# Ledger of designs, part 34: peptides against a protein of PDB entry 6CSU

Target 1, 51 residues: chain A of PDB entry 6CSU
Amino acid sequence: GALEELRGQYIKAVKKIKCDMLRYIQESKERAAEMVKAEVLRERQETARKM

## One batch from the design tools (peptide; aimed at target 1 D20 S28)

Design b2_p28_5_s3 (made by RFdiffusion4, then SolubleMPNN; from b2_p28_5, 12 letters changed)
Fold by OpenDDE base, seed 4:
Structure b2_p28_5_s3 (fold): chain B 51 residues (1-51), chain C 51 residues (1-51), chain A 28 residues (1-28)
Amino acid sequence: as target 1 above (51 residues)
Amino acid sequence: as target 1 above (51 residues)
Amino acid sequence: RYEEELERNEEFERRLQEELEEFEKEMK
């Protein structure tokens, strides 16, 4: 019935939003990790150059 | 009726979830930025110390 | 770099908004 359909639509919407968020968080963490690695390497080279 | 009220409640709930998620993302980005800054500073000090 | 991060964030926000709008359309 309409109530079950409404509930289903709500659950579906929440699941989609949750999945999008989880994917974003995962990708963000991966990018952040790579960014930190790259920055660490650059900083080592930069500081070494200035020493 | 009850169905219309439930629709309104579900929409409100979804909006709240969205807001909470966006806030989490914002806070996560801020934390990530601070972590990168801290890492850069630590690396500069570490490489300088080792030179 | 930060510009790219901003763009990714804006894209994510857009997707969340789209999901919300789709849900709202189904509820109406």
Scores: peptide ipSAE 0.172, ipTM 0.620, DockQ to the pose 0.644
OpenDDE base, seeds 1, 2, 3, 5: peptide ipSAE 0.132, 0.150, 0.126, 0.142; ipTM 0.533, 0.587, 0.565, 0.580; seeds 2, 3, 5 fail the geometry check

Design b2_p28_5_s4 (made by RFdiffusion4, then SolubleMPNN; from b2_p28_5, 15 letters changed)
Fold by OpenDDE base, seed 5:
Structure b2_p28_5_s4 (fold): chain B 51 residues (1-51), chain C 51 residues (1-51), chain A 28 residues (1-28)
Amino acid sequence: as target 1 above (51 residues)
Amino acid sequence: as target 1 above (51 residues)
Amino acid sequence: MLKEIEERNEEFERRLEEELKKFEEEMK
């Protein structure tokens, strides 16, 4: 009935949000690591040139 | 009735999830920026010492 | 420096808002 439909809609919305968040977190971790690596390499080169 | 109250509770719960997620996104962005900046500073010092 | 993170953040926020909006409309 209406109660089951309402519950189903809530669960569906929450599951969608959860999946999006998990993906966001995973991608953020990967990109953060890549950004740090890239910045470290650039800074080593810049520092070496200035020394 | 009970159905309307439950509907209201589900909407409220979803709104809370939204707020929590937006806060997480903002905090994640700030942490990422700080991590990159900190790593850049450390690498400049390490590179300079090794040169 | 953080353009990719910002782009993902903005995309996520948009998707989140759309999902929540859809839910709220379905609850009406």
Scores: peptide ipSAE 0.202, ipTM 0.648, DockQ to the pose 0.623
OpenDDE base, seeds 1, 2, 3, 4: peptide ipSAE 0.199, 0.171, 0.193, 0.197; ipTM 0.645, 0.624, 0.641, 0.644; seed 2 fails the geometry check

Design b2_p28_6_s1 (made by RFdiffusion4, then SolubleMPNN; its pose is not in this set)
Fold by OpenDDE base, seed 4:
Structure b2_p28_6_s1 (fold): chain B 51 residues (1-51), chain C 51 residues (1-51), chain A 28 residues (1-28)
Amino acid sequence: as target 1 above (51 residues)
Amino acid sequence: as target 1 above (51 residues)
Amino acid sequence: MDEVIEKIEEYIEKLEKEGEEIVKKAEA
């Protein structure tokens, strides 16, 4: 019935959001690591050029 | 009725999760910016010391 | 960072249980 369908949709949506959040967190950690790596490399070059 | 109540709970839950997600994203961006800033400063010092 | 995830997971679990109870009561 309608209640069971709504329940199913609700649980499905919540699980989807959970999965999206977990993926975002994992990807954000990876991006943060890459960002730090790239920025460190750029800074080394800039510092070396200024000296 | 029960269907309307469940619908209300669903909408409320999704909005709450959305807000938490947006807050997490914003905070993660701020933390990433601070991490990069700190790492750049440390790298400048290390590079300067090595030269 | 993990604190936010844990809170979201706990909230999701609570919402799932509440939803199930609402349906159970309505169909009883």
Scores: peptide ipSAE 0.100, ipTM 0.456, DockQ to the pose 0.648
OpenDDE base, seeds 1, 2, 3, 5: peptide ipSAE 0.091, 0.091, 0.099, 0.098; ipTM 0.525, 0.522, 0.455, 0.454

Design b2_p28_6_s2 (made by RFdiffusion4, then SolubleMPNN; its pose is not in this set)
Fold by OpenDDE base, seed 2:
Structure b2_p28_6_s2 (fold): chain B 51 residues (1-51), chain C 51 residues (1-51), chain A 28 residues (1-28)
Amino acid sequence: as target 1 above (51 residues)
Amino acid sequence: as target 1 above (51 residues)
Amino acid sequence: MEEVLKRIDEQIEKLEKESEEIVKKAEA
């Protein structure tokens, strides 16, 4: 009935928001990882030039 | 009626989730900004030592 | 970040719209 349908819509909305946030977090982690990788590479190059 | 009241409760709950997500995103931005600030400072120090 | 917020707003708007229709139909 209408109650079950309303409940379904609520759950669907919440799940979608959850998925959107998880995706955002994942993308943020990936960007951070790439930034760290680039920094490490630069540091290694600098160290190698000094030696 | 009961259905409209339930609808209102669901909308309120979802809006609360939105607010929580906004807060999380804002905090994430602040952390990222501080990280960048620290990195820039380190780079400036390294450059100054080389000159 | 703007993109995720936009999607969240869209989900809220969708819930508001669709739930309103459910209530209207039930009370008719």
Scores: peptide ipSAE 0.353, ipTM 0.762, DockQ to the pose 0.911
OpenDDE base, seeds 1, 3, 4, 5: peptide ipSAE 0.356, 0.349, 0.353, 0.352; ipTM 0.766, 0.760, 0.761, 0.765; seeds 1, 4 fail the geometry check

Design b2_p28_6_s3 (made by RFdiffusion4, then SolubleMPNN; its pose is not in this set)
Fold by OpenDDE base, seed 2:
Structure b2_p28_6_s3 (fold): chain B 51 residues (1-51), chain C 51 residues (1-51), chain A 28 residues (1-28)
Amino acid sequence: as target 1 above (51 residues)
Amino acid sequence: as target 1 above (51 residues)
Amino acid sequence: MDSVLEKIDEEIEKLEKEGKEIVEKAKA
C-alpha cells in the first residue's frame, strides 16, 4: 500500500545519498593527497630560491 | 492523516541527513586546509636542513 | 566538489514530489 511505498522511497533516497557521500569522501581524499603533493613541491622550490 | 505525517517525517529525516553531511563537508575542508598548512611548514624545515 | 550537495537536493526533491503523488493517489 501507500505506507509501504513511502517507506520504500525513503529507504531508496537514503541509500542514494549514502552512495553519493561515499563517492564524495573518496574523491575528496584523492584531491587532498594531490593538493598536498603539489604544495610540498612548490614549497621546496620556494625554499630553495630563498637560500 | 497517518500518510501525511509519515511522509513529513521521512522528508524531515532526509533533510537532517543533508545537514549532517553539510557539517561534515565543512569540517573536512577545514581539516584539509590545516593539513596542507602543516605539511608546508614541515617541508620548509626539511628542505632547509638539506641545504 | 560540492556537486554532491546538488545530488542530495535532487534526491530530496524527488522524494517530496513522488511522495506527494503517492499520498494523493491513496486518497482518491
Scores: peptide ipSAE 0.396, ipTM 0.786, DockQ to the pose 0.804
OpenDDE base, seeds 1, 3, 4, 5: peptide ipSAE 0.389, 0.384, 0.390, 0.381; ipTM 0.781, 0.779, 0.784, 0.780

Design b2_p28_6_s4 (made by RFdiffusion4, then SolubleMPNN; its pose is not in this set)
Fold by OpenDDE base, seed 5:
Order: C-alpha cells, then sequence, then structure tokens
Structure b2_p28_6_s4 (fold): chain B 51 residues (1-51), chain C 51 residues (1-51), chain A 28 residues (1-28)
C-alpha cells in the first residue's frame, strides 16, 4: 500500500546517499594517498636543492 | 494525516543525513590539509637526517 | 566533491516528489 511505497522511497534515497558517500570516501582516500606521495617527493627535491 | 506526517518525517530525516554528510566532507577536507602539513614536516626531518 | 552533494540533493528532490504523489493518490 501507500505506506509501504512511501517507506520504499525513503529507503531508496538513503541507500543511494550511502553508496555515493562510500564511493566519495574511497576516492578521497585514494586522492589523499596520491597527494601525500607527490608532496613527499616534492619536499625531498626542495630539501635537497637547499643543501 | 498520518501519511503526510510520515512523509514529512522521512524528508526531514534525509535532509538531516545531507547535513551530516556536508559536515563530514568539510571536516574531511580540514583533516586532509592537516595531514599534508604534518607529512611535509615529517619528510623534511627525515631527509635532513639522511644528509 | 561537490558532485556528490548535488546527487544527494537530487535524491532528496526525488523523494519529495514521489512521496507527494504517493500521499495524494492515497487520498483518492
Amino acid sequence: as target 1 above (51 residues)
Amino acid sequence: as target 1 above (51 residues)
Amino acid sequence: MDEVLEKIEEYIKELEEKSKEIVEKAKE
């Protein structure tokens, strides 16, 4: 009935939000890791140039 | 009626989830920035020790 | 990063519209 349909729409919305957030978190972790690696390399180069 | 009230509650709940996610994303950005700063400092120290 | 927020807003709007239709049909 209408109640079940309404509940279904709510659950669907929540699940979509959850999935997108999980993907965001995963992608964010990957970007962060790459950013750190790049920054480490850059910093090593910068430090070496100053010595 | 009861169905309208339930609809309102579902919408309110989802909007709250959105708000929580916004805050999470903002905090995540801040943490990432601090992590990079800390890593840069650590890397400088490590490079300096090896020279 | 802002893209995920846009999607979330879309999901909310979809819920608002579809739930409204469900409620209105139930009143018939």
Scores: peptide ipSAE 0.422, ipTM 0.792, DockQ to the pose 0.835
OpenDDE base, seeds 1, 2, 3, 4: peptide ipSAE 0.420, 0.421, 0.420, 0.421; ipTM 0.789, 0.789, 0.789, 0.789

Design b2_p28_7 (made by RFdiffusion4)
Pose (drawn by RFdiffusion4):
Structure b2_p28_7 (pose): chain A 51 residues (1-51), chain B 51 residues (1-51), chain P 28 residues (1-28)
Amino acid sequence: as target 1 above (51 residues)
Amino acid sequence: as target 1 above (51 residues)
Amino acid sequence: VAEENEEELEEINEEVEEMIEEDKEERE
């Protein structure tokens, strides 16, 4: 039983690390995508200069 | 004994997973920091325009 | 033994969370 318990604790610890990295990554990509939008909007300043 | 050793192995294994996530995070910082230099270099194109 | 292992695994998980939080704050 101790072997199953220790095995269970290890699995749980890694599955939490995976859940944290999954969220951290999804959040990181969204932030990167937000950086894409915020800069296409900076071209407005450029296209206004061209006008 | 066997149970303490098995415990030490699971602990060492998860710490290795933490090292992999750490190196990845450090890479994330470096990449975002590289992006700062990349944006400063595109400002060079616009300052050559202003001259 | 199981209780010590659970506590140390929880500490590692908290340290990973703290690493993520520090990275998010530095990126902001």

Design b2_p28_7_s1 (made by RFdiffusion4, then SolubleMPNN; from b2_p28_7, 14 letters changed)
Fold by OpenDDE base, seed 2:
Structure b2_p28_7_s1 (fold): chain B 51 residues (1-51), chain C 51 residues (1-51), chain A 28 residues (1-28)
Amino acid sequence: as target 1 above (51 residues)
Amino acid sequence: as target 1 above (51 residues)
Amino acid sequence: VVRETYEELEKIVKEVQEDIQKLKEELA
């Protein structure tokens, strides 16, 4: 009936949100790693200039 | 330095996103529960009308 | 630094997964 259908739709939505969140975290991690690598490079260059 | 600050900012942002998502799921669960209760009431009323 | 950041993020992801699983079980 309608009750079971609504429950099913909700569970499906929650599962989708879970997957989206995990994907977002993964993508954010990748972006952060790239930013960190870039910052390390900049700091090394700055250190060289100060020497 | 800038590297540690960037790392800290990223971790803080991820934690915030985690909290926001969990809150959203919790609020969604509460809304869904309310909708289910309302649907059960409607179905009981409909059953009574069919009798 | 990148490795340490990854390890912390992995920990956060695991915590999130556990929290989501608990919420899912409450809905079952």
Scores: peptide ipSAE 0.096, ipTM 0.503, DockQ to the pose 0.128
OpenDDE base, seeds 1, 3, 4, 5: peptide ipSAE 0.095, 0.095, 0.086, 0.093; ipTM 0.500, 0.434, 0.492, 0.496

Design b2_p28_7_s2 (made by RFdiffusion4, then SolubleMPNN; from b2_p28_7, 13 letters changed)
Fold by OpenDDE base, seed 1:
Structure b2_p28_7_s2 (fold): chain B 51 residues (1-51), chain C 51 residues (1-51), chain A 28 residues (1-28)
Amino acid sequence: as target 1 above (51 residues)
Amino acid sequence: as target 1 above (51 residues)
Amino acid sequence: VVRGLYQELEEIVKEVEEDIEKLKEELA
């Protein structure tokens, strides 16, 4: 019935949101890892210049 | 020192990612709620037209 | 540092998953 169809549509919407969030998290992890690598490199270079 | 600065930048990056994720979740919840409200209205209107 | 960042992000994922389950429970 209409109530079951509504529940189904809501569950579908929630699943889509979950998938979008998981994708965003994965992309954010990748960006964060690259940011940390770049920062470590900069810190090492700055330390080397001060020696 | 350089190590403390790196730790500070790490914490800042994590906080930013957390804030971005929480904002995305909140916006997604709001969009989902509006989608459900719109669907409930459509179902009620369709039921009324069939009576 | 990278491992710590991934661990923090995994905690965020868990919070998100808990929020999704709460939404499902509210619908049921």
Scores: peptide ipSAE 0.080, ipTM 0.523, DockQ to the pose 0.055
OpenDDE base, seeds 2, 3, 4, 5: peptide ipSAE 0.048, 0.074, 0.066, 0.079; ipTM 0.380, 0.411, 0.496, 0.520

Design b2_p28_7_s3 (made by RFdiffusion4, then SolubleMPNN; from b2_p28_7, 15 letters changed)
Fold by OpenDDE base, seed 4:
Structure b2_p28_7_s3 (fold): chain B 51 residues (1-51), chain C 51 residues (1-51), chain A 28 residues (1-28)
Amino acid sequence: as target 1 above (51 residues)
Amino acid sequence: as target 1 above (51 residues)
Amino acid sequence: VVRGTEQELEAIVKEVQDDIKEAKEELA
């Protein structure tokens, strides 16, 4: 009935948000790791040059 | 009626989830920035120590 | 009511998706 349909719609919406956020978190971690990696390399070069 | 009340509750709940996710995104950006900052500082110290 | 509710819920989901997309243009 209508109540079951509304419940289904709610669950579907929540699951979609969950999936999107999990993907965002994973991609965010990967991007952060790459940025840190790049920054570390640059910092090594700069520090080495100044010493 | 019961249907309208349940509808309102579901919409309210999803809006709450949205707000929570937006806050998480903002906080994740701040954490990422601090992570990079901390890593740069550590790398400077390590590089300096090795030279 | 049921169809309208579905559309409202989907609209909120879309807003979240758009915000995530915007966030991906930055770091994390």
Scores: peptide ipSAE 0.468, ipTM 0.807, DockQ to the pose 0.657
OpenDDE base, seeds 1, 2, 3, 5: peptide ipSAE 0.466, 0.465, 0.466, 0.466; ipTM 0.806, 0.806, 0.804, 0.806; seed 1 fails the geometry check

Design b2_p28_7_s4 (made by RFdiffusion4, then SolubleMPNN; from b2_p28_7, 14 letters changed)
Fold by OpenDDE base, seed 4:
Structure b2_p28_7_s4 (fold): chain B 51 residues (1-51), chain C 51 residues (1-51), chain A 28 residues (1-28)
Amino acid sequence: as target 1 above (51 residues)
Amino acid sequence: as target 1 above (51 residues)
Amino acid sequence: VVRETYQELEEIVKEVQKDIEALKEELA
């Protein structure tokens, strides 16, 4: 019935939100990792210039 | 240094994302619960009309 | 579902922290 369908739609929506959130976090992790790597490289270059 | 600041900023951002997503899920759950509640009430009214 | 999602998110945050610490060690 309508109630069961509504419940099903809610569960489906929550699962989609879960997946979207996990994907967003994964992508943000990847971007942050690249930023950290770039910063480490800059720090190494700066250190080398000071030596 | 810059690396530590970047790390700190990212960790802070991830924590904020966690909180924002949990809040979003909570709000969606509340909205869905109200929709289900409304549907149950409609179903009860419909049943009453058929009796 | 919500509780499981929270637990998964916490694990992802822990892995992010681990990855950042590993990257920081590259400077040393």
Scores: peptide ipSAE 0.079, ipTM 0.493, DockQ to the pose 0.050
OpenDDE base, seeds 1, 2, 3, 5: peptide ipSAE 0.069, 0.080, 0.057, 0.075; ipTM 0.488, 0.491, 0.402, 0.505; seed 2 fails the geometry check

Design b2_p28_8 (made by RFdiffusion4)
Pose (drawn by RFdiffusion4):
Structure b2_p28_8 (pose): chain A 51 residues (1-51), chain B 51 residues (1-51), chain P 28 residues (1-28)
Amino acid sequence: as target 1 above (51 residues)
Amino acid sequence: as target 1 above (51 residues)
Amino acid sequence: EELEEELEEIHEELEEVMEEDKEFKEEL
């Protein structure tokens, strides 16, 4: 039983770390995508200069 | 004994997972920091325009 | 229980590092 308990605790710890990294990565990609939008909008300043 | 050793192994294993996630995070910071230099270098194109 | 507590401490430390990374990226 102690072997199953320790095994269970290890699995739970790693599955939490995975859940944290999954959210951290999805948040990171969204932030990176937001950086893409915010800079296409900075071209407006460039296209206005061209106008 | 056997249970304490098994405990030490699960702990050591999860700490390794942590080390992998840490190296990844440090790489994240470096990449975002590299992006700062990359954006400063594109400003060079626009300052050559202003001259 | 001791294994669960020590794994939770490791997990909390990793969360703190992820939060520091988010704050660092926001500062940029």

Design b2_p28_8_s1 (made by RFdiffusion4, then SolubleMPNN; from b2_p28_8, 14 letters changed)
Fold by OpenDDE base, seed 2:
Order: structure tokens, then sequence, then C-alpha cells
Structure b2_p28_8_s1 (fold): chain B 51 residues (1-51), chain C 51 residues (1-51), chain A 28 residues (1-28)
């Protein structure tokens, strides 16, 4: 009935949001790590250019 | 009735989850930006110490 | 670790909302 359908929709929505959050966190961590590495490299190269 | 109450609970829960996710994304971006700035500063200080 | 801790907080909040809905359903 309608109550079971609403319950099902709620559970499905919560699961989807949870999955999206987990994926976002993982991707964000990867991007942050790469950004830091790239910035450190650029800083070293800039220093070397000035020497 | 019970159906309206269930619908209300569903909507409330989904809205809360959405807000929490958006806040998490915003805060994650801010932390990532600060992390990059701090790493660049540390790299500059390390280079200066070696010179 | 900080991101994971925040995720854990969000999931705990989600769990509370879910449990509240379950309690409502069980009361019917």
Amino acid sequence: as target 1 above (51 residues)
Amino acid sequence: as target 1 above (51 residues)
Amino acid sequence: KELEEELEKIYKDLQKEFEELKKFLDSL
C-alpha cells in the first residue's frame, strides 16, 4: 500500500544520498592530494628558477 | 492521518540529509584550500631553511 | 581522517532520522 511505498522510497533515497556522499568524499580526497602535490612541485620549480 | 505524517517524516528526513551533505561539501572545499596554502608555506620555509 | 569523522557524524544523524521514522511506523 501507500505506506509501504513511502517507506521504500525513503530507504532508497537515504541509501542513494549515502552512496553519493561516500563517492564525493573519496573523489575529494584524491583531488586534494593531487592538488597539494602539484602545488609543492610548482613551488620547488619556482625556487629553482630564481636560483 | 498516518499517511500524511509518514509523508511529512520522509520529506523532513530527506531535507535534513541534503542540507548536511551540502554543508559537508562546503566545509570540505574550505579545508582543502587551507591545506594547499599551508603546504605551500611549509615548502617555502623548508627551502629558506636550507639556503 | 577529518573528512571521515565528519562523514561519521552525518551518518549518525541520518541513522537518528531513520530510527525516528521506524519508531513512527512501528507505532501504527
Scores: peptide ipSAE 0.082, ipTM 0.414, DockQ to the pose 0.035
OpenDDE base, seeds 1, 3, 4, 5: peptide ipSAE 0.081, 0.079, 0.081, 0.081; ipTM 0.410, 0.480, 0.412, 0.409; seeds 3, 4 fail the geometry check

Design b2_p28_8_s2 (made by RFdiffusion4, then SolubleMPNN; from b2_p28_8, 13 letters changed)
Fold by OpenDDE base, seed 4:
Structure b2_p28_8_s2 (fold): chain B 51 residues (1-51), chain C 51 residues (1-51), chain A 28 residues (1-28)
Amino acid sequence: as target 1 above (51 residues)
Amino acid sequence: as target 1 above (51 residues)
Amino acid sequence: EKLEKEMEEIYKDLLKEMEEEKEFLASL
C-alpha cells in the first residue's frame, strides 16, 4: 500500500545517498592523494630550482 | 494523520542527509587543503635537510 | 567543485522524488 511504497521510497533514497557518499569519499581520497603527490613533486622542483 | 507525519519525517530525514553530505564535502575540502599545505611544508623541510 | 555540484543535483533529485511521492499520497 501507500505506506509501504513511501517506506520503500525512503529506504531506496537513503541507500542511494549512502552509496553516493561512499563513492564520493573514495573519489575524494583518490583526488586528494593525487593532489598531494603532484604538489609534493612541484614543491621539490621549486625548491631544487632555488638551489 | 500518521501517514502524513511519516511522509514528513522521511522528507525531513532526506533533507538532513543532503545537508550532512554538503557539510561533509566542505569539511573534506578543508581537510584536503590542510593536508596539502602540511605536506608541502614537510617536503620543503625534507628537501632543505638534504641540501 | 564539479563533484559538489553533481552531488547537490543528485540530492535535489532525490528530494524532488520524495516530494512527488508526498504529493501523490496527499492526492489519495
Scores: peptide ipSAE 0.207, ipTM 0.634, DockQ to the pose 0.034
OpenDDE base, seeds 1, 2, 3, 5: peptide ipSAE 0.185, 0.195, 0.171, 0.208; ipTM 0.621, 0.608, 0.607, 0.632; seed 5 fails the geometry check

Design b2_p28_8_s3 (made by RFdiffusion4, then SolubleMPNN; from b2_p28_8, 13 letters changed)
Fold by OpenDDE base, seed 5:
Structure b2_p28_8_s3 (fold): chain B 51 residues (1-51), chain C 51 residues (1-51), chain A 28 residues (1-28)
Amino acid sequence: as target 1 above (51 residues)
Amino acid sequence: as target 1 above (51 residues)
Amino acid sequence: EELEKELEEIYKDLLKEMQKEKEFLDSL
């Protein structure tokens, strides 16, 4: 009935938000690691140019 | 009636969760930026100690 | 990694809040 459909819609929305959060967390971890590596490399290159 | 009230509660709950998600995303971006800045500073300090 | 741990803890807290909201609505 209408009540069960409404409950189903809420659960579906919550599951979608959870999946989006998990994907965002995973992608943010990867991007953060790459940003740190790139910044460390740039810093080393800048220091090397000054020596 | 009761069905309309319940619908209102579910919509309100989903909107709250979405707002929490958006705030979490914003805060995670700020923390990632600070982590990069901290890593750059640590790399500079390590290079300075080796000179 | 420190950032990964912080993100995981924040996510766990968010899930707890989502669960509380769900339990409230299920009790109506």
Scores: peptide ipSAE 0.207, ipTM 0.605, DockQ to the pose 0.038
OpenDDE base, seeds 1, 2, 3, 4: peptide ipSAE 0.158, 0.118, 0.207, 0.183; ipTM 0.568, 0.600, 0.612, 0.614

Design b2_p28_8_s4 (made by RFdiffusion4, then SolubleMPNN; from b2_p28_8, 13 letters changed; failed a check: too like the target's own chain)
Amino acid sequence: KELEEELEKIRKDLLEEIQEEKEFLASL

## One batch from the design tools (peptide; aimed at target 1 L22 I25)

Design b2_p29_1 (made by RFdiffusion4; failed a check: the pose's geometry)
Pose (drawn by RFdiffusion4):
Structure b2_p29_1 (pose): chain A 51 residues (1-51), chain B 51 residues (1-51), chain P 29 residues (1-29)
Amino acid sequence: as target 1 above (51 residues)
Amino acid sequence: as target 1 above (51 residues)
Amino acid sequence: STIEEEAGYTVEDLETLTEEQIEELEREA
């Protein structure tokens, strides 16, 4: 039983780490995508200069 | 004994997972920091224009 | 205490570790 408990605790700990990294990564990508939008908008300043 | 050792192994294993996540996070900071230099360098194109 | 509690440091804490704490974690891993 102690073997099953310890195994269960290990699995729970890594599954939580995975859940944290999954969310951290999804968030990181969204932040990166937000950087893409905010800069295409910066081109407005460039295209206005061209106008 | 056997249970304490098994405990030490699961602890050591999850700490390894943590080291992998840490190296990844450090890489994340470096990449974002590299992006700062990259954006400063494209400002060089626009300052040559202003000259 | 659980494996997670004795392993210490959360994923969030990994962002603010000192150099000494990082070296200690690598030695233990």

Design b2_p29_1_s1 (made by RFdiffusion4, then SolubleMPNN; from b2_p29_1, 8 letters changed; failed a check: the pose's geometry)
Amino acid sequence: MTIEEEAGYSVEDLKTLSEEEIKKLEEEA

Design b2_p29_1_s2 (made by RFdiffusion4, then SolubleMPNN; from b2_p29_1 with S1A T10S T18S Q21E E24K R27K; failed a check: the pose's geometry)
Amino acid sequence: ATIEEEAGYSVEDLETLSEEEIEKLEKEA

Design b2_p29_1_s3 (made by RFdiffusion4, then SolubleMPNN; from b2_p29_1 with S1K E15K T18S Q21E E23K R27K; failed a check: the pose's geometry)
Amino acid sequence: KTIEEEAGYTVEDLKTLSEEEIKELEKEA

Design b2_p29_1_s4 (made by RFdiffusion4, then SolubleMPNN; from b2_p29_1 with S1K T18S Q21E E24A R27K; failed a check: the pose's geometry)
Amino acid sequence: KTIEEEAGYTVEDLETLSEEEIEALEKEA

Design b2_p29_2 (made by RFdiffusion4)
Pose (drawn by RFdiffusion4):
Structure b2_p29_2 (pose): chain A 51 residues (1-51), chain B 51 residues (1-51), chain P 29 residues (1-29)
Amino acid sequence: as target 1 above (51 residues)
Amino acid sequence: as target 1 above (51 residues)
Amino acid sequence: MEEELEEIHEELEEEMEEAKEHIEELEEE
């Protein structure tokens, strides 16, 4: 039983680390995508200069 | 004994997973920091325009 | 063991928060 318990605790610890990294990555990509939008909007300053 | 050793192994294994996530996060910072230099270098194109 | 694994997990979460804050500071620059 101690072997199953220790095995269970190890699996739980890693599955939490995976859940944290999955959220951290999804968040990172969204922040990177938000950086793409915020800069296409900076071209408005450029296209206004061209106007 | 056997149970304490098995415990040390699961602990060492998860710490390895942590090391992998750490190297990845440090790479994340470096890449975002590299983006800062990249954006400063595109400002160079616009300062050559202003001259 | 479970408490030690939770401490390792909390240390990793702190590192992920610090990295977010630092990346946000880089984005502001």

Design b2_p29_2_s1 (made by RFdiffusion4, then SolubleMPNN; from b2_p29_2, 10 letters changed)
Fold by OpenDDE base, seed 2:
Structure b2_p29_2_s1 (fold): chain B 51 residues (1-51), chain C 51 residues (1-51), chain A 29 residues (1-29)
Amino acid sequence: as target 1 above (51 residues)
Amino acid sequence: as target 1 above (51 residues)
Amino acid sequence: VEKELEEIYKELQEEMEEAKKEIAELAEQ
């Protein structure tokens, strides 16, 4: 009935939010890794320039 | 009634997910900042040692 | 219904904690 249909829609919406957040987390991890790699490279060059 | 209760449960779940994700984002940013700061110092020493 | 929503939230929470650990491990690079 109408109540079960709405129940299903709410659960579906929450599952969608979960998936969207997991994607955001994955993208955040990738950005963090790239940030560290880039900073290490830049700092090596900066230190070498001051030697 | 039952319809309002289901709606309330959905809204409560969504709000909790939102709050927890905002906290996760803030903590992740703080951790990333500290990691980069520490890595910069370590890399300066490593580069200097190889010069 | 409430139990189903709580289960979904718990699964998300577990993934968040795993991600936090993975990010922290980048400091060992």
Scores: peptide ipSAE 0.227, ipTM 0.661, DockQ to the pose 0.703
OpenDDE base, seeds 1, 3, 4, 5: peptide ipSAE 0.185, 0.111, 0.220, 0.170; ipTM 0.615, 0.523, 0.636, 0.610

Design b2_p29_2_s2 (made by RFdiffusion4, then SolubleMPNN; from b2_p29_2, 10 letters changed)
Fold by OpenDDE base, seed 5:
Structure b2_p29_2_s2 (fold): chain B 51 residues (1-51), chain C 51 residues (1-51), chain A 29 residues (1-29)
Amino acid sequence: as target 1 above (51 residues)
Amino acid sequence: as target 1 above (51 residues)
Amino acid sequence: VEKELEQIYKELLEEMKEAKEEIEKLAEE
């Protein structure tokens, strides 16, 4: 019925939001790790040029 | 009625999720900046010890 | 944060379950 359909739509919407948030969190962690790695390399290069 | 109550619960949940997401994004940016800063300092110290 | 999000969604699902049960009870009356 109409109530079951509405409930189904709400659950579907919440699941979509959950998936999007989890993906964002995972991608954010990966980007953070990559930024640290890149910054370390840049710092090493800068120091090496001063030697 | 029952339908209005269910709708109200959904809207409340979505608002909570939105607020939490925005907070997470803000805090994640701050943590990422601090992590990069800390890593740069550690790398400089490591390089300095090898000189 | 991931654990917090999981908890939020679990709580939401529980609330929706409770609401469903309440509605079903009202429909039986």
Scores: peptide ipSAE 0.136, ipTM 0.520, DockQ to the pose 0.024
OpenDDE base, seeds 1, 2, 3, 4: peptide ipSAE 0.128, 0.116, 0.115, 0.088; ipTM 0.545, 0.527, 0.508, 0.504; seeds 2, 3, 4 fail the geometry check

